# Peptides against a protein of PDB entry 3PBP, part 177

Target 1, 203 residues: chain A of PDB entry 3PBP
Amino acid sequence: LNEKDLNLILNKSLVMYESLDSTTDVIVKRNVIKQLQFVSKLHENWNSRFGKVDIQKEYRLAKVQGPFTINPFPGELYDYTATNIATILIDNGQNEIVCVSFDDGSLILLFKDLEMSMSWDVDNYVYNNSLVLIERVKLQREIKSLITLPEQLGKLYVISDNIIQQVNFMSWASTLSKCINESDLNPLAGLKFESKLEDIATI
Target 2, 203 residues: chain A of PDB entry 3PBP as posed
Amino acid sequence: LNEKDLNLILNKSLVMYESLDSTTDVIVKRNVIKQLQFVSKLHENWNSRFGKVDIQKEYRLAKVQGPFTINPFPGELYDYTATNIATILIDNGQNEIVCVSFDDGSLILLFKDLEMSMSWDVDNYVYNNSLVLIERVKLQREIKSLITLPEQLGKLYVISDNIIQQVNFMSWASTLSKSINESDLNPLAGLKFESKLEDIATI

## One batch from the design tools (peptide; made by RFdiffusion4, then SolubleMPNN)

Design b2_p30_7_s4 (from b2_p30_7, 16 letters changed)
Fold by OpenDDE base, seed 1:
Structure b2_p30_7_s4 (fold): chain B 203 residues (1-203), chain A 30 residues (1-30)
Amino acid sequence: as target 1 above (203 residues)
Amino acid sequence: MEEEEKKKIEEVRKKLETKKKVGQFFLDRH
């Protein structure tokens, strides 16, 4: 975590706080407030040794939010189990794609359209936990692991028993990144969301 | 809060709103 990242988290937490109104669920309000308080303390004490110690205690109380949902969930995958999850950066602006593998050899590429907060004080907190389906890639292999390389934007390496394959989705992810950063969705119209699959090495 | 800080917050807000719209775009395709 660097100063830039901390500032971004703070600003996101502020925006979430400002979005609270009379119609917002009480549990959501409490959670957003707790997160903002925590991040604000982090920011205030970033350069102080004392601030780091208090932050560690509070951080231990925070949990990752519960399970995410996929929308739409592919009907063909109802009988299959998720095996791996990976997050792939698509630009230097912290835009990312989530990938989930299944035991049928499918990969799904997912977009996180909502900001997900940490869970505070409440077990099984669920808010903004939806992921949106972009693409399904069928490998028809047993997927052992998913690997990402920080220096390789929009690339996912899939390891199976005898082969390493690369999934490259920069054909559409570069446009998606631009749309997000420029706040213009026009370039998404007519875009094909088809990733390139290549064999990289035999194991 | 300085004007520059306000601008940064607004940029973040705009980006988050754009992401919501992108999500809706994908939902509408299915």
Scores: peptide ipSAE 0.570, ipTM 0.919, DockQ to the pose 0.824
Fold by OpenDDE base, seed 4:
Structure b2_p30_7_s4 (fold): chain B 203 residues (1-203), chain A 30 residues (1-30)
Amino acid sequence: as target 1 above (203 residues)
Amino acid sequence: MEEEEKKKIEEVRKKLETKKKVGQFFLDRH
């Protein structure tokens, strides 16, 4: 974690807090407040030369949220099990795509449209856990592992029994990144969300 | 809060709202 990342997390937590209103669920309110309090203390300690604040105790109380929801969930995958998950950066501004593999050999590329908080108050807290379907890539292979390289934007390496394949989605992800960063969705109109698959190595 | 901090928060807010719209864009395509 660097200062830039911490500032981004703080600003996101502030925006989430400011979005709370009278219609927001009490559990959500309490969870967002606890996250903001934690991140604020972390930020204060980061900026203070003397930050011996026991951030470790509060962090130990936080849990990762429950499962993601995928919308729409491909009907063909209802009988199959998710096997791997990876997060792929598409730019240096921390825009990312989530990839999930299934035991039918499918990859789904997903967009995180909502910001998630940690679970601070309730066991099995689930809120803003939606992921939106962008693309399904059918490899028709048993997927053993998903690998990403930080220096390679918009690339996913898929390891199967006898082959390493690269999925490259920068054909559309570069435009998506630009749309997010410029707050203009017009360039998405008519864009094809088709990734390139390439064989890299035989195992 | 310094003016620069307010600007950064607003930039983050704008980005998060854009992401919500992008999500809706993808939902509308299915």
Scores: peptide ipSAE 0.571, ipTM 0.919, DockQ to the pose 0.821
Fold by OpenDDE base, seed 3:
Structure b2_p30_7_s4 (fold): chain B 203 residues (1-203), chain A 30 residues (1-30)
Amino acid sequence: as target 1 above (203 residues)
Amino acid sequence: MEEEEKKKIEEVRKKLETKKKVGQFFLDRH
């Protein structure tokens, strides 16, 4: 955590707070308020010189929200089990794609379209936990692991029996990144969401 | 809040709203 990251988290938390209205569920309101209070306190106690933040004990019990839902869930994968998950950066602006593998050898590439808060005081808190399907990549192999490398944008390495494969989705992810950063979705129209698969090494 | 801070918040807001629209775009394709 650095000052830039903390400022971003604070700003996201502020935007979430400002999005609350009379129609928002009371549990969501409480959770978002607690999130903002925590992040604000972190920001106030940030020592930029030493990279330290004083955290009060009351906020140490926050839990990660989960599980995620996938929308739409591919019907062909209904009988299969998710095996691995990875997050891949697509730009330097912290835009990312989530990848999930299944035991049929499928990879799904997913977009996180909603901002998610931590769970602060409610067990099984669920809000903004959906991931949106972008692409399904079918591999005819058992997937053992998913690996991302630092500074390799839009690339995922898939380890299977006897082979390492690269999934490269920058063909569409560069456009997606631009659309997000410029707040213009027009370039997405007609875009093919087809990743490139390449064999890298035999194990 | 200083004007610069307000500007940063608005930039974040705009980005988050764009991401929601992107999500809807993908949903509409299925």
Scores: peptide ipSAE 0.569, ipTM 0.919, DockQ to the pose 0.827
Fold by OpenDDE base, seed 5:
Structure b2_p30_7_s4 (fold): chain B 203 residues (1-203), chain A 30 residues (1-30)
Amino acid sequence: as target 1 above (203 residues)
Amino acid sequence: MEEEEKKKIEEVRKKLETKKKVGQFFLDRH
């Protein structure tokens, strides 16, 4: 975590806080407030020697939010089990795609449209936990692992028994990144969300 | 809050709102 990342987390937490209204669930309000308090304290004490220890303790009290949902969930995958998950950066502005593999050899590419917070107060906290389906890629192989390289935007390496394959989704992810950063969705209209699959190496 | 900080927050807000709209775009496509 660097200062830029911390500032971004703080600003996101502030925006989340400002989005709270009279109709917001009390549990959500409490959770968002606690996160903002923590991040604010972290920001204030970023260069403080003493601030780091107390901040770490508070962070340990936070839990990862409960399971995410996929919308829509592909009907063909109902009988299959998720095997791997990876997050792939699509730009230097922290826009990312989530990829999940299944035991049928499918990959799904997912968009995180809502900002998730940590759970600070309630066990099994669930809020803004949805991921939106972008694309399904069928590899028809047993997927052993998913690998990402930080220097390679919009690329996922899929390791199977005897092959490493690259999934490259920059054909559409570059446009998606631009749309997010410029706050203009017009370029998404008519865009094909089709990733390129390439064999990289045999194992 | 400095005006520059306020501007950064607004940029983040705009980005988050855009992401919500992008999510809806993908939902509507299916």
Scores: peptide ipSAE 0.571, ipTM 0.919, DockQ to the pose 0.843

Design b2_p30_8_s1 (from b2_p30_8, 13 letters changed)
Fold by OpenDDE base, seed 2:
Structure b2_p30_8_s1 (fold): chain B 203 residues (1-203), chain A 30 residues (1-30)
Amino acid sequence: as target 1 above (203 residues)
Amino acid sequence: EEKKKEEIEKVKKQLETKKKIGEFLIKRFS
């Protein structure tokens, strides 16, 4: 995390807070407030040695939200088990694609269309857990691992059996990033959501 | 303060855009 990232997280938390109203579930409200408080404290104490220790303790108390809702979920995958998950950066502004692998050798590329928060005090917290299906890639191999490299935007490395393959989705992710950053959906019209699959190495 | 407000509005707009993108994608692939 750098200062820019922290500011973004803070601003996201503020926006989430501002979205709360009288109709918002009490649990959601509480969770959003706690997240905002944490992030605000983190921001305030970013350069404080003393503050960092306390923040780490509080962060350890936070839990990852789950489960997620994938829409649409490919019917063919209902009988299969998810094996790996990875998050791939598509730009320097923390926009990401989520990838999930299944034991049939399928990869699904997913878009987070809603801002997710951590769970702070509630067990089984679920809110804004939406993931939108963009693409399914069928490898027909046992996927052992998913690897991402921070310096390589929109690239996923898949280790299966004795082969390493690269999934490159920058062909559409760059446009997606632009749409987000410019708040313009027009470039999505006619865009092909087809990733490039390349064999990198045999192992 | 103005800069901060502008940044917040930008983030808000981005989040709204993401939501719209989601709706677009769902519609396209449904």
Scores: peptide ipSAE 0.610, ipTM 0.942, DockQ to the pose 0.889
Fold by OpenDDE base, seed 3:
Structure b2_p30_8_s1 (fold): chain B 203 residues (1-203), chain A 30 residues (1-30)
Amino acid sequence: as target 1 above (203 residues)
Amino acid sequence: EEKKKEEIEKVKKQLETKKKIGEFLIKRFS
């Protein structure tokens, strides 16, 4: 975490707070406010030479939000079980793709279309937990693990029994990143969401 | 202060764009 990342998180939290209105659920309001308070204190501590905030106490109150909803869920995967999950950065602005593997050898690539906060003091908190399907990649092999490298944008390494494969989705992720950064959806209309699969090494 | 406001507005716009992208993708793959 650096200053730039912290500023982004703070700004996201502020935007989320500002989006609250009279129709927002009370639990959501409470959670968003707690998130903002935490991030604000963290930011203050980061910029202050003298400010020691007990960040540890507040951090202990935060839980990972779940479960996520995948839309649309591929009908063919209904009877299969998810085995691995990974998050892959696609640009320097913290835009990311989520990948989930299944026991049939399929990978699904997912987009977070809504900003998620941590859960604060509420069990089973669910809000903005949307994941949108972009692509399904069929490997037809048992997937043991998913690996991502921070220095390699839009690349996922898949480890199977006897092979390491690379999934490269920068062909469409670069356009997606541009759309987000420029606030223009026009390039998506003709975009082909097909990743490149390459064998990297035999195990 | 003005710079901070601009940064917040940029983030707001990006989040709105992501939401619209999600809606687009759902329609495309539904």
Scores: peptide ipSAE 0.609, ipTM 0.941, DockQ to the pose 0.923
Fold by OpenDDE base, seed 4:
Structure b2_p30_8_s1 (fold): chain B 203 residues (1-203), chain A 30 residues (1-30)
Amino acid sequence: as target 1 above (203 residues)
Amino acid sequence: EEKKKEEIEKVKKQLETKKKIGEFLIKRFS
């Protein structure tokens, strides 16, 4: 985490806070406020040793939100179990794709269309947990792990029993990134969401 | 202060764009 990333997180938290109104659920309000307070404190104490220690204590009180809602969920995967999850950066502005693997050898690539917060003081907190299905890749093998490299945008490494494969989705993710950054959806028209799969190494 | 406001507005715009992208994708693949 660097200063730029922290500023972005802070700004996102501020936007979420500003979006609260009289119709917002009280649990959501409380959660958003707590997150904003945490991030603000983190920002204020970014260069302070004392601040870092205090922030770490508060961070321990936060939990990862779950479960996610995938839309549409592939009907064929209802009978299968998710095995791994990974997040892949697609640009230097913290835009990302989420990947989930299943025990049938499928990978699904997902887009986070809503800003998701951490869970604070509420068990099983669920809000803005939306993930939109972009692509399903069938590998027809048992997936052991998913690996990402921060310096390699739009690339996912899939480890199976005897092979490492690379999934490269920059063919469409570059356009997606551009759409987000320029606030223009026009380039999505006619875009093919097809990733490239390549064998990298045998193990 | 003006710079901060501009940055926040940029983030707002990006978040709205992401929401619209989601709607687009759902419609396309439904």
Scores: peptide ipSAE 0.608, ipTM 0.941, DockQ to the pose 0.875
Fold by OpenDDE base, seed 1:
Order: structure tokens, then sequence, then C-alpha cells
Structure b2_p30_8_s1 (fold): chain B 203 residues (1-203), chain A 30 residues (1-30)
């Protein structure tokens, strides 16, 4: 985490806080407030030379939210089990694609359309847990691992028993990034969400 | 302060855009 990343997280937390209103669920309010407090404290400590903030205790209280909702969930994958997960950067602004592999050899590429906070006080806290399906890639191989390289935007390496394959989705992710950064959805019209699959090496 | 406000507003717009993108994608693939 660098200062820029922390600032972004703080700003996101602030935006979430500002979105709270009288109709917001009390649990959500509490969680968002705690998130903001935590991030703010982190930010303060980052700037303060002296503050041993017991960030450790507070961080330990933070849990990843409960189950994510994938929409639409591919019906064909209902009976299969997720095997790996990876997050792939698509730009330098922390925009990411989430990839999940399944034991049928499928990859799904997912977009986080909502900002998720950590869970602080409530077990099984679920809010803004949305993941939107963009693409399904069928590899028809047992996927052992997913690897990403920070210097390679929009690229995922899939390791199976005998092969390393690269999934490159910059063909559409670049446009997606642009849309986010420019706050304009027009470039999405007519965009094909098809990744390129390439064999990189045999193992 | 003004710069900070602008940054926050930018983030706000980005988050809103992401939401709209999600809606778009859901509609497209549904």
Amino acid sequence: as target 1 above (203 residues)
Amino acid sequence: EEKKKEEIEKVKKQLETKKKIGEFLIKRFS
C-alpha cells in the first residue's frame, strides 16, 4: 500500500459514508462508519511519524464480507466448484477484473460494479457484494493455479497440468478502464467482450 | 482542500460509473 492507494481507499470510504441516508440499514451505516474510521486512522498514522496505532487489533476485527453474488451466474457452473481466484489489474487506477476458475476448466471474468467494504462487527455481513459476469472462457483443462503479473495489465496466466496459457482481456478491459476514468459508457456500445487465449509454454 | 474535494468527486463519479457499467453488463448478458 502506498500513499496513493491509501488515499483512494479513504476517498472511497468517504464516498460511501456520504451515500448514507435515513433509509440506509443501521448495520450498513455502522459498518461504513467503522470502515471510514479505520481507514482514516490508517491515513493519519501513515502521515504521523510517532503513532503506533494498534492497527493490529482493529485489523483483526475486519473480515472479508460473506459470499459474493455473481450476476448472472452461469447455470452450467452451478454444479461445479470454484478452484482458484485471481484479481487482475487493468490500469494504474486500481481498476480490476476478478477471475474465478472452476473444476470443469472454466474461467469466469467478473467486474466489481459496487464498492465493497470490510465486515467489522457483523458476522456474515453482506453489502455491495456484486460481481458481474463479463466473460466465460472454457479451457477444458484442470486448472491448477492462476498467476498474475503486476507489470502485465489485463493478463492472466493459467497453469494446468501440462501447459501455461495466457488469457488477455485488454481488448475490452482498456475500454472499460477508459469508461470508468472518463465517466462515459458510450465506448461500451458494440464492444466485444472476448479474451484472447494463447499457449505460452508446455510444462 | 479544494483539490481534495475534487479528488473525492472524481472517485464518486468513478463509483457511479462502475455501477452503471454493471447495470449495462447485466442487461447485455442476461
Scores: peptide ipSAE 0.611, ipTM 0.942, DockQ to the pose 0.906

Design b2_p30_8_s2 (from b2_p30_8, 14 letters changed)
Fold by OpenDDE base, seed 4:
Structure b2_p30_8_s2 (fold): chain B 203 residues (1-203), chain A 30 residues (1-30)
Amino acid sequence: as target 1 above (203 residues)
Amino acid sequence: SEKEKEEIEKVKKQLETKKEIGKFLIEKNS
């Protein structure tokens, strides 16, 4: 985590805080406030006490570990069980794609359209648990694990049946990243959400 | 500071953009 990343987390936390009003649930309000306080404290003490804390990783993990909803959920997957989850960075900022694997050999690529907060005081705290379906990739293999490399943007490695496959979604993720970063939806017009699948190695 | 305000506003815009992207994707997959 660098200072820029911490600033972004802080700013997101501030925006969440500013969104609180009299209609906000007390638990939500408390949780957002505590998160902001924590992040602010980290920011203040960044150079002195905490050194190189990978807050970004922890923050991402906290978001991904919470319960979430998928919209729309593919009907074909109702009878199957999720087996793995991974988060893949698509730029040098904090934009990321969530991937979930299922025991039918399917991968779903998901977009976080809402910001989630970390849980602090309440067990099973859920807020803004929205994930949006981007693409379904059918591998027709038993997926054992999902691996990501931080230095490889928009790439997911899938380990199944003694084969490593790469899912590369930078064809659309680069455009998505641009849309977010520039706050411009125009580049989405005509964009195809089709990832490339490649065999990397037999194991 | 003014710079901090600008950064916050940028984040706000990005968050709104993400919401709209979500809507777009839902419509595409419906």
Scores: peptide ipSAE 0.640, ipTM 0.936, DockQ to the pose 0.893
Fold by OpenDDE base, seed 3:
Structure b2_p30_8_s2 (fold): chain B 203 residues (1-203), chain A 30 residues (1-30)
Amino acid sequence: as target 1 above (203 residues)
Amino acid sequence: SEKEKEEIEKVKKQLETKKEIGKFLIEKNS
């Protein structure tokens, strides 16, 4: 984490805190407050006590860890089991896509339309666990692993029995990133959510 | 500070944009 990343997390936590009201669930209130307290303390002590704590990976993993909802969920996948999950950065501002693989060889690319909070004192609690379907990619093979490289934005590597494939979704993710960062929805008109699949190596 | 307030407002706008993107995607897939 750098100072810019920490400031972004702090600002998101503040926005979540400001959204709390008398109708908000008690568990939600507790998690949001604890997150804000933690991040605020981290920010206050960043220069004095905390070196480069690579909490970014752990923080992202905590957010993406289930349970979560997918909307719409592809009906064809109801009889199949999720096998792997990965998060892929699409820009340097921490915007990301979530990918889930299934035992039928399908990949689904998902968008987090709501900000999730960390779980603090409730086991397996995830606030705003909403994921929205972007694209389904059918590989029709057993997926052993999903690999991401921090220096490669919008790229996912899929490892199966005899092949490594790259899924590249920067064709649409660059536009999505721009929409988010500029708060402008106009570029979404006519955008095609079609990822490029390429064979990288045989194994 | 005023600068901090501006950054918070920017984050608020981005969060609203994400919500609208979600709605757009749901509608497109319906």
Scores: peptide ipSAE 0.639, ipTM 0.935, DockQ to the pose 0.881
Fold by OpenDDE base, seed 2:
Structure b2_p30_8_s2 (fold): chain B 203 residues (1-203), chain A 30 residues (1-30)
Amino acid sequence: as target 1 above (203 residues)
Amino acid sequence: SEKEKEEIEKVKKQLETKKEIGKFLIEKNS
């Protein structure tokens, strides 16, 4: 975490706070407020010279909790079980794709269209757990693990019993990143959400 | 500050963009 990242998190937290209204659930309000307070305090106490933050004892590391909703959920996957989850960065910011594997050998690539609030007080707190389907990739093999490399944006490595495959989605993820960063939806028109699958190594 | 305000507005726009991307993707996959 650097100062820029912290500033972004702060601004996101502010936006979440500003989205609160009289109809917002009390638990949500409390959680968002606590997150904002924590992040604000971190930002205030940031020492850019040393890359350190003076964290007060009252603040705890947030827990990420709760299941996600997937929209639309592929009907053909209803009878299958999720086996692995991975998060893949698509730029040097905070834009990311979520990938879930299933025991039928499918991968689904998912977009976080809403900002999730961290849980501060309530166990099993879930808010803005929306994931949107981008693409389904069928591998027709048992997926053992999903691996991501920090220096490889938009790439997911899928490990099965006998092969390592790379899923590369930068063909569309770069455009998606640009759309987000520039707040411009125009480049989405005509964009093909087709990832490239390559065999990397046999094992 | 004005700069801070601009940064917040930028984040707001990005968040709205994400929401719209979500809608777009849902429609595409429907």
Scores: peptide ipSAE 0.642, ipTM 0.937, DockQ to the pose 0.879
Fold by OpenDDE base, seed 1:
Structure b2_p30_8_s2 (fold): chain B 203 residues (1-203), chain A 30 residues (1-30)
Amino acid sequence: as target 1 above (203 residues)
Amino acid sequence: SEKEKEEIEKVKKQLETKKEIGKFLIEKNS
C-alpha cells in the first residue's frame, strides 16, 4: 500500500461512517466504526514513520475471498463449482475487476459496485458483498490457475493443461475506469463488454 | 481542510458512480 491507497481507504471509510444513521443496523454500524478506527490508526502510523504497518492479510482477504453475491448469476453455472478467483487492476488507482473461473471452463468478470466492510468481531459478517456480472467468457477448458501481472492493467492470464491464454478487457475497462474516476456515466452508452482472448503459449 | 473535504466529496461521487454502473450492468445482463 502506498500513501495514495491509504488515503483512499481512509476516505472511503469516512464516507461509510458519515452514511450511518439511526436506522443503520447495529452490526453494520459497529463494523464501520471499527474499520474507521483501524484505518485512522493506520494512517497515523504511516505519517509518524513508526514501523511497517503490517496491514494484516485480513484486509486483502476480506476484499477478495468473500463471501459475496453475484448478480445476475449465470444460470448455466449453478451446477458448476468455482475453481479460481483473481483481482485485476484496470487503472493506477484502486479500480479493479474480479474474475472467477468455474470447472466448466467459464470465466466471469465481475464489478464491485458497492464497498465491502471488513468483519471485525462478528463471525461471517457480510455487508455490501455485491458483485455484478460484466461478462462471461467461455474457454471450455480446465482452468488450472489465474495469473495477473501488476504492470499489465486489464489483463488476465489463464493457465490450462496445454495452453496459456490472455484475456484482455481494456477495451471496456478503460472506459469503466474513466467513468468511475470522472463520475460520468455517459461513456457507458453503447460500450461493448467483450474481452479479447489470445493464445500466448502452448504448454 | 478544504482540500480534504474536496477529496471526500470526490470519493462520494465515485461511490455513487459505482452504484449506478452496477445498476447499468444488471439491467444489461438481465
Scores: peptide ipSAE 0.641, ipTM 0.936, DockQ to the pose 0.907

